# Designs tried in a protein design run: peptides against a protein of PDB entry 3ESW. Part 30

Target 1, 322 residues: chain A of PDB entry 3ESW
Amino acid sequence: NNIDFDSIAKMLLIKYKDFILSKFKKAAPVENIRFQNLVHTNQFAQGVLGQSQHLCTVYDNPSWHSIVLETLDLDLIYKNVDKEFAKDGHAEGENIYTDYLVKELLRYFKQDFFKWCNKPDCNHCGQNTSENMTPLGSQGPNGEESKFNCGTVEIYKCNRCGNITRFPRYNDPIKLLETRKGRCGEWCNLFTLILKSFGLDVRYVWNREDHVWCEYFSNFLNRWVHVDSCEQSFDQPYIYSINWNKKMSYCIAFGKDGVVDVSKRYILQNELPRDQIKEEDLKFLCQFITKRLRYSLNDDEIYQLACRDEQEQIELIRGKTQ

## One batch from the design tools (peptide; made by RFdiffusion4, then SolubleMPNN)

Design b2_p29_6_s4
Fold by OpenDDE base, seed 2:
Structure b2_p29_6_s4 (fold): chain B 322 residues (1-322), chain A 29 residues (1-29)
Amino acid sequence: as target 1 above (322 residues)
Amino acid sequence: SKEDELAEKLGLLIKLYGIEKVKEILEKL
């Protein structure tokens, strides 16, 4: 009996596709009950859900993408990308161009566009006066600040002139295109929007231990790539655990197509206790949210994303395939 | 079904080896 192995392989692939698609169908009643119980009883799960409701969708705004592209010096950016691509990119093929683009966007954003704000300059004394600023605490936004999704305003007094300077922590990334300053939150927020504005697949990575960064999906590398705008870092997921010796418990990636626990990519040493949620419940939560985010996608899109998810899970288990 | 069981096993193999390697394995079966 000549076993037609090709026919068997094709049949198995079809059945696998059907099986994958079946998992992305409407959640069973038992899964909905489990989800509701989890998000009502576990604070960490509530936080992840709340973040997903914002971060997974907020950057998919065509109007914002247009404003970003109109605000950036695209001529400079593409000139620099073309220059770097002309040196090395031709050997690796056209797909590497996007990696050069992201690297230039990191450079441009940090060096030419955005500023780190540990303390604001004094509004009265002008530039380079942050050294004279004393923190007085934080308060709620005023009526003007509230227009730009501001949750908190840091208040500073100038030791030289005695005037008060407000540093609103804006969550509106369009306002950040104007203010051009912030900390890791503002940097990551606006930079995530910038990357999305170029049509890239981007995730916002939240670390429980007070840092945030991006991932973008490189078609050249065929994987999610670490991107930190604050550090001008590309594909250096080790910088937190190794270079900073940072202790971390959770890293969660939020994208339009899914929520993924990416802790294994970034927590290489000094792991803090993962005691906020059971591992099985976190896995369930991320899968459940991901499933919901994909409900409007067609079968081919769902299958392609599921294949990408499986590849990422292999990467996260095995470490970087050298 | 036996088919669902095979699909589940295939999914496990894909998780362990990646899609391309599983395709290669299936082609050699």
Scores: peptide ipSAE 0.022, ipTM 0.561, DockQ to the pose 0.328
Fold by OpenDDE base, seed 4:
Order: structure tokens, then sequence, then C-alpha cells
Structure b2_p29_6_s4 (fold): chain B 322 residues (1-322), chain A 29 residues (1-29)
């Protein structure tokens, strides 16, 4: 009796699909209680939840995407993408084109579009006057600054002219298209929106140790790819732990389709104590939020995303990003 | 059931490695 292994395989794959889909059904009362207790008792969990409520959805704004695309030099961007793509001998229509696009967007953003701002230039003295600026501290936004989701304004005095210059820390990425300056927060915020505006699957990665970056899902590489706009970095998750020798405890990725602990991708050495939450509780939290974000998706979408999640988890266990 | 759990695990293995690789592993056991 020749065992029809193909038939058995098909049946097993169906059962597996059903099993996966069962995990994404509406949360049981026990899970809701656990979630509520966790976010009410654990500050780190509250923080992750709070960030998810913003970061998972804020960039999915078609009006913002239009504004971004109208603001960027698309002709230059695509010209450069096409040039590099052709240079490497790739055929048109390959999924790898998107990787070239992201690399060019990194270049364009850092070199042509956005500026790092340690200190602002003096509003009175003009460009390249940041060296003359002395920090006086921070204050709340004024009435105008408050229109652009500003929580804090850094205040600087010019040593040359004595005038005060305000550096509002805008969280509105559309305002950042105008100001074109900031630190890692502003860079990552606007760059996340830029990538989203090209229809890409993007996650915002928050590191507890005061850094933020993106991940892009490469259809060519079939994985999440590290993207840091500040560093013009593509697929270099090791830069923080190895190159910077940065000590880190948590890296959490926030996307429209889920929240994922990606610490294993980035924390390769010098791991700080992960004492803010139990590992099981963090895993539960991320899964619970992810489940909620997927409630409106159909079974096929859920299954595809679950497949992607599983591949990512395997990647993170194996430590083979490359 | 234990059988359903096993089927799920086997389904995962088949998905990840393909049926031929799973067969190969099983034949080596």
Amino acid sequence: as target 1 above (322 residues)
Amino acid sequence: SKEDELAEKLGLLIKLYGIEKVKEILEKL
C-alpha cells in the first residue's frame, strides 16, 4: 500500500492552517484578564501598549503618503534607483528593485533631504551657527508649536547675538517635511512615513536605550531588513551591538500588523538585564497586541502573516540574518 | 487531542522543510 505522502502532506498543511487561524481568533476571557492585569501592573507593558496604539497605525495615512510623495524629488530618486539597478544587471520587474529603492531613499534622506540637529542654528545669525548655541533647557510648546504634536521645545541662546532659538521636538512627520531636521526620533519618524508612502511594509523599532530605527520587509530577501535612516544603514542589525558596542536590553518593533520583540536581531553582545518584564509576559503582550491588530483581516491574510511571523521567529532563533 | 497536536507539528515541519525533507529525516530515524 503506497502511502500517498502528498495527500497526507496536504491534509497536514490544512490542519496546520486551521491551527494557526485558531490562534488568531478572538481572545479568550482569560487572555483578556491576563492582558489587563499585565498592563495595569507592569510599567514596561504599559509603555509597549501605549507605543503600539500610536506607532502601529499612525503611518497608515493616505493623505500623508500623498504629501510625502509630492515633497520628495521622485525624479532624482527613481533616476538613481534605475541607475544602480541597471548597473548591477538586474532585469526589470524583479523584487530586488525595492531593495534598491530603500537604499536610495536612505541615501537621499541623509544626504539630500534631512539634517541632523544636535543644536539648532541661530534663527537670527542664519545657517551653520549651531556652534554658537548654548542650551538653556526645555519647555512646553507654544500655541503654534502645539499644532504639530510637539511635546517638548529645547531652548538655545546664541552666544553671538543673544537671541533665543527654539528647537521644537515635533512628532508630526508632516511638519518634519518642512523643518527637515532632527535627531534619531525625528529621523526615524519621518523616514518610517517615507517608506510607508512607497507602499512598503515597515516597522518602527524602539530600543529602550534611546535609539530608534526601522525595519522593512524585503520581498526579495523574504525577511525583515534593518533600516536606519540616521546611519544610512541597510541590513546591518549588528551595528549597535558590535560597531557601537552599545548595551541594550529591549528592541520592540511596531507595525500595522503586529508588535514583535526583535531584541535577538540587534542585541548580539553587551546585553543589559531584561528585568522590566518577564519574558513570558512580554511574549504574551506582543502576541496579544498582534492578535488585536489582525482582527479585521481575513483567514488568508492572517495565515500569510503568521507564516511570515514564524519565519522571523526561526531567523531570530538561528541568529542567521545573513 | 495529542493526535491533532502531532498533526500540527508535522504540518509545521512540512511547511518549513517540505515533505521530501521531512521524509528524508524520517527515513534516517
Scores: peptide ipSAE 0.170, ipTM 0.763, DockQ to the pose 0.632
Fold by OpenDDE base, seed 1:
Structure b2_p29_6_s4 (fold): chain B 322 residues (1-322), chain A 29 residues (1-29)
Amino acid sequence: as target 1 above (322 residues)
Amino acid sequence: SKEDELAEKLGLLIKLYGIEKVKEILEKL
């Protein structure tokens, strides 16, 4: 009897789709109770929830996208992308063009647009005076600084003129388009918005050990790609564990469609104890938040995203990070 | 082959959800 594999495959795919969709149905009362108990009893879980409430949605602002696109030198960016795309002669279709765009945005952002600020220049002495700056500590924002989502202001004294210079740590990415300086937080915040402004699928990756970066979903590579604006890095998830020999415990990715533990992509060695939450509870938390973020999506959208999630999980399990 | 694709999909389900969930799905076919 010739087994009708096509019929069996269709039936299996239907049942698989139904099974996947069942996971994204409205949370059962027991799941809600588990979630509430987890975020009330576990500080790490509360932190992940708090971050998700901001990072998963803040960058989906059309007004901000317009301001970004008006601020960037789009002519230069696209000229460079077209030039690099033409050199490689790739018959590989339109999807690879987006990878070239992200690579150029990394170049443009680091080399032409944004500045690393270890210490600010002295407001009185002018440019290139940061060497004369001594940290005095941090304080709360003043009335003007508070308008731009500033939680902390670093205070510096100039050793040359004795004047005080304030370095506000702005969390408003639109203010960062003006200031054009910061550390990993400001870099990643603004760069995440920049990538989003081009209509890209982007996640913000938070590392517990004081670093942050992005992931971009490459349609060409059909996977999430590591993107670090500070390092001008594309598809180099190993740089932290291998190149920096950084010790890490958690890497959590935050996007509009979900929250994912991506630690396995980046923590290749020197793993710190994962003692902040039970692994099962973290998995549950990320899935629960992801489920909430997808409540308004239709069954086909949910299924497509779930297929992407499963592909990523396979990648993370197999260690197939290139 | 179609068999390989089916096997891969079943293998994926087994890896991700365990053999018992795959059995449950198969029993409902």
Scores: peptide ipSAE 0.051, ipTM 0.660, DockQ to the pose 0.069
Fold by OpenDDE base, seed 5:
Structure b2_p29_6_s4 (fold): chain B 322 residues (1-322), chain A 29 residues (1-29)
Amino acid sequence: as target 1 above (322 residues)
Amino acid sequence: SKEDELAEKLGLLIKLYGIEKVKEILEKL
C-alpha cells in the first residue's frame, strides 16, 4: 500500500495548526488569575512583566528608525557590507547579506560610532582626562537631564581642576545618538534600536547578573543569533560562561513577538541557583506575556511564530546534549 | 526529501504533544 505521505503530511499540518491556534486564543479565567497572583506575589515575575511592558514595544517607533538612519553613515556601512558580500556571499544566497550587515553594524558601532565610558572626561579639562576623575556618588537628574528618560546621574570630581562632571545614565536611545557614550546598558539600548531601524527581528536579552545584549533572528542561519555590541560579538553565546567564567542564573529575551527564557543558550557552566521563581511559573509567565503580545496577529503569523518558537526550543535542548 | 520534511514535522509534533499522543493521532489516521 503506497502510503500517501503527502496526504498524511497535509492532515498533520492542519491538526497542528489548529492546535497551535487553540493555545493562542484568549486566556482562560484561571490563567488570568494565575498570572495576576504570580506578578503580585513574586518580585522576579513583577520585574519580568515590567521589563516586557517597555522592552517589547519601545523600539517599534518609525520616527526613531528614521532618526537613526539619518544619523548613521549608511554609505560607509553598505559599502563595507557589499565588499564583504562580494567576496563570499554569492555562494551562500541572498539571506546571508543580512548577517554581513549585522557584522558591519557591530564593527561600525564599536569602532566608529560609540564609546565605552567607565569614567567621563572632565568637562573643563577636555578629552582624555577620565584618569583624573573621582566618583562622588549618584543623584537624581536635573531638569534638562529629566527630558531624556534619565533615572540616575553619576557625579565625578576632577582631581586636577576640582570641577564637577555629571554622567547622566540616559535611557532615551535618541539622546544616546548625540552623547555616543555609555556602559553595557546604553550600548545595548542604542544598538537594539539600530538593528530594529534596519527592519531586523531583534530581542533584548537581560541577564540578572548585570549584563545585557541582543539577539538577531538570522534568516540565513534560521535561528536566533547572539549579538553583543560591547564585544563586537556575533554568534558567540559562550563568551560569558566560558571566556569570562561569569556565574549566571537567568537570561531573559524580550522582543515584540514574545518573552523567552534563553538561559540555556548562555549559561553553559557555573550556573547560580535559580531560586527567584519556580521553573513552571517562569515558563507560564513567559508564555502568558508572549500570548498577549500576539493577540492582534492573524492565524498564519501565529502559526509561523509558533513554528519558530518550537525550533528554538529544540535548539536549546540539543545544545546541552552536544 | 519529502520524508525528511515529514520527519522534522513529526519531531515537532512529538515535542508538542508527547510521543503517546502522536501515536494516538497516527493510529486514528
Scores: peptide ipSAE 0.019, ipTM 0.546, DockQ to the pose 0.076

Design b2_p29_8_s4
Fold by OpenDDE base, seed 1:
Structure b2_p29_8_s4 (fold): chain B 322 residues (1-322), chain A 29 residues (1-29)
Amino acid sequence: as target 1 above (322 residues)
Amino acid sequence: SEWEKEEEEIKMLKEKYEEALKKAEEQKK
């Protein structure tokens, strides 16, 4: 009797799919208890949960996407993308066009649209006066600044004219379309929204050691790609550990479809102690939040995302980050 | 942990599936 290996393969695939889908069913009571206990007893876990409640959903706003697309010079962007795609992209297929788009958005954002603000210019003395600014500290927002999700305002005194200049740290990305300046937080916040406005799969990556960046899921490369708007960087996850010699402990990615510990992608050397939470508890936490985010998805969507997750985990374990 | 057991089970199922597919392709030749 010739063993029908095709039938066996199909049967094993069904069992595998059913097994994967079973993980994304409603959480057992014991898992809910473990989750509740973890977020109430561990401050780091509480922080990750709090970030997930904001970062996983805030950028999925169609009204914001429209405002972004109306604000950007789309004609310039697409002209540049088309120009670069016409050189080499036709041989690689349609999916590579999106990689060219993200690269142009990085260029456009850094070179044409947004500005780095270490210190503000003096409101009285005008442009290129930031060198004359002395920090006096931080305070709460005023009534106008409070309208734009401002948690803190940095206060500066001009050494030349003695006037006070306020630098509000806005968390409203729509306000950042107007102000067009900030540090890594403002850059990453607005750039994440920009990428989302083009219909891309994007994650916000939080590093515990005071940096933030994005990941984009490239359909061409079939993986998550490092994207840093501050650095105009595409697919260079090594820049922090290797180029900057930065010491890091945790990198957590927040997206609409999940929360993932991506530390292995970015922490290549100079690892700091991972002492904020047990590794098993962090893994559980990320999986539990991911499961909740996927609760409304159908079986096909769940399976497709689970396959993507598995490939990412294999990548992270094998150290095959370029 | 229950998760480690599940990961091992997934790995075993995947390996068996890939082996079965390979054998099925070999039989079609």
Scores: peptide ipSAE 0.022, ipTM 0.531, DockQ to the pose 0.730
Fold by OpenDDE base, seed 3:
Structure b2_p29_8_s4 (fold): chain B 322 residues (1-322), chain A 29 residues (1-29)
Amino acid sequence: as target 1 above (322 residues)
Amino acid sequence: SEWEKEEEEIKMLKEKYEEALKKAEEQKK
């Protein structure tokens, strides 16, 4: 009897799809109870939930995308992308073009658009006066600064003129298009919005040890790609653990379609204790939030995302970039 | 864990599906 491999393949595909879709159905009462108990009893879980409520949705704003695209030098960007794409002998319509776009956006953002601000210039003395600035501490925003989602303002005194300069830590990425300066937080915030404005699949990666970066889903590479705007880095997840010798405990990625523990991608050595939450509870938390973010999606979208998630989990376990 | 069992079940189903597809394509040649 010839084994009907086509029939077996179809049967297995149906069972596989049904199994995946069953995981993304409305949460059982027991899962809701577990989730509520976890976020009420564990501070780290509460923090992850709070971040997900903002970071998973804030960048999906068409009005902001329009403002970004109107602010950037698109002619320069696409000219440079086309030049590098043609130089490497690629044909038009290849998915690899988007990787060239992200690489140019990294270049453009760091070299032409945004500025690192360790200390601000003196508002009175003008440009290149940051060396004269002494930190006095931080305070709350004033009435003007509070309009732009400012949590804290760093205060500096000029050693030359004695005047006070304020460095507001704006969380409004549209305000950052105007100010065009900041540290890793401002860089990552605005750069995440920039990538989203080009219609890309992007995640915001939060590291517990005071760094943040992006991930971009490359259709060419068929995986999540590390992107750090501060470093002009594309596909170099090792830079923190290896190049910086940074000690880290948690890296959590926040996107519109899910929340994922990506620690295994970035924590290659010098791992700090993961003592903030049980591993099983963190896995459950990320899956539960991801499930909630996908409640409005159809079965085909859920299935495609679940296949992508499976490939990512395999990648993270194997420690091999495909 | 229950999740590890589910991940292993998914993996086994996927591997069997890919093997079955490959064999079906080889029989059509």
Scores: peptide ipSAE 0.014, ipTM 0.392, DockQ to the pose 0.661
Fold by OpenDDE base, seed 2:
Structure b2_p29_8_s4 (fold): chain B 322 residues (1-322), chain A 29 residues (1-29)
Amino acid sequence: as target 1 above (322 residues)
Amino acid sequence: SEWEKEEEEIKMLKEKYEEALKKAEEQKK
């Protein structure tokens, strides 16, 4: 009797799909209890949950996408992308165009659009006066600053004129389109929105050790790609651990479709103690939040995302980019 | 954990699928 392995493969594929879909059904009462206990007893878990409630949804705003696209020099951007694609892109197929787009957006954002602000210029003395600025500390926002989701304002005194300059740390990315300056937080916030405005799959990566960046899902590379707007970096996850010799404990990626511990992608050496939560509890937390984010998706979407997640987990375990 | 059991079950189903697919391709040759 010739074993029909094609029939067996089809049957196993159906069972596999059904099993994957079963995981995204309503959480069992025991899982809900575990989740509630974890977020109430563990401060790190509460922080991850709080970040997920904001970062996983805030960038999926069509009105903001329109404002971004109206603000950027799209003619310049697409001209540069088309120019680079015309050189080398035709050999690699149409999917590489999006990688060229992300690379140009990195260039445009850093070189033409946004500025690093270690210290603000003096509002009274004008441009190139940041060297004269002494930090006095931080305070809460005023009534105007509060309109733009400002959590804190850094206060500086000018050593030359004695006037106070405020540097509000705006969390409203639309306000950042106006101010066009900040540190890693403002850079990553606005750049995440920019990438989302082009219809890209993007995650916001939070590092516990005071850095933030993006990941973009490349259809050409068929994986999540490291993207740092501050560094104009594409596909260089090693820059923090190796080039900066940075010590890190946690890197958590936040996207519309999931929350993922991506620490293994970025923490290649100088690992700090992972003592904020048990590894099993962190894994459970990320999976539980991901399950909640996918509750409204159809079976095909759930299955495709689960396949993507599995490939990412294989990548992270192997420590090799496919 | 329940999740670990589910991950092991997924892994086992995937491995069986990939093995069956490979055998099916070998039979078509």
Scores: peptide ipSAE 0.028, ipTM 0.575, DockQ to the pose 0.823
Fold by OpenDDE base, seed 4:
Structure b2_p29_8_s4 (fold): chain B 322 residues (1-322), chain A 29 residues (1-29)
Amino acid sequence: as target 1 above (322 residues)
Amino acid sequence: SEWEKEEEEIKMLKEKYEEALKKAEEQKK
């Protein structure tokens, strides 16, 4: 009896699709109760939820994408991408082009566009005066600063002229297009928006130990790729644990289609205690938020994303991030 | 957890699907 393996494969695929879809369609009352209890009783869970409500949706703004694209030197960017792409002997239309684009955006952003601001320059003394700046502390935003989603303003006094310089920590990425300066938060915030403005699939990665970066979904590599704008780093998830010898507990990725614990990608050594939430509860939380984010998607979109999620989970378990 | 069981079931279904696809491709050769 010739086993019709094609028929079996089709039947298994249907069952698999139905199973995946059932996982996303059925919000069991018990899951809602578990979710509500978790976010009300666990501060870390509440924090993850709060971040998801902002980070998963804020960058999906077409008006912001237009402003970004109008602000960047697109001619320079594409010229450099095309040059490096052609140099490596790739043909037009290859999925690898987006990897070259992201690499150029990293270069452009760090070298040509944005500035690291450990301390601001003195507003009176001008450029390269940050060494003369003494921190006085932080305060709330003034009436002008508050227009740009500013939660904190760092205050500095110039040791040379005695003037006060304000360094608003703007969370409005459009304001960052004007200011062109910041720390890891401002860098990652604006760079996430930049990548999104090119139509890329991007996640914001929050590390509990005071760092943030991006992930880009490479269609060429068929996986999430580490992207750090501060470091001009592409596909180097090891830089924190290995190169910096950074101790870390949690890395959570926030994207339009989901929230994922990506700690296993980045925490390769020097793991700090994961004591903020039970592992099962964190997994449940991320899955529940992801399910909510996908609620409006069609069955095909849900299935495609679920396949991507499964591939990522396999990658994270196997440690196969090259 | 119920979720771990579901993930194991998903994994098993996927493995069976991939095996069936591989066998189907081998039969077409």
Scores: peptide ipSAE 0.024, ipTM 0.544, DockQ to the pose 0.739

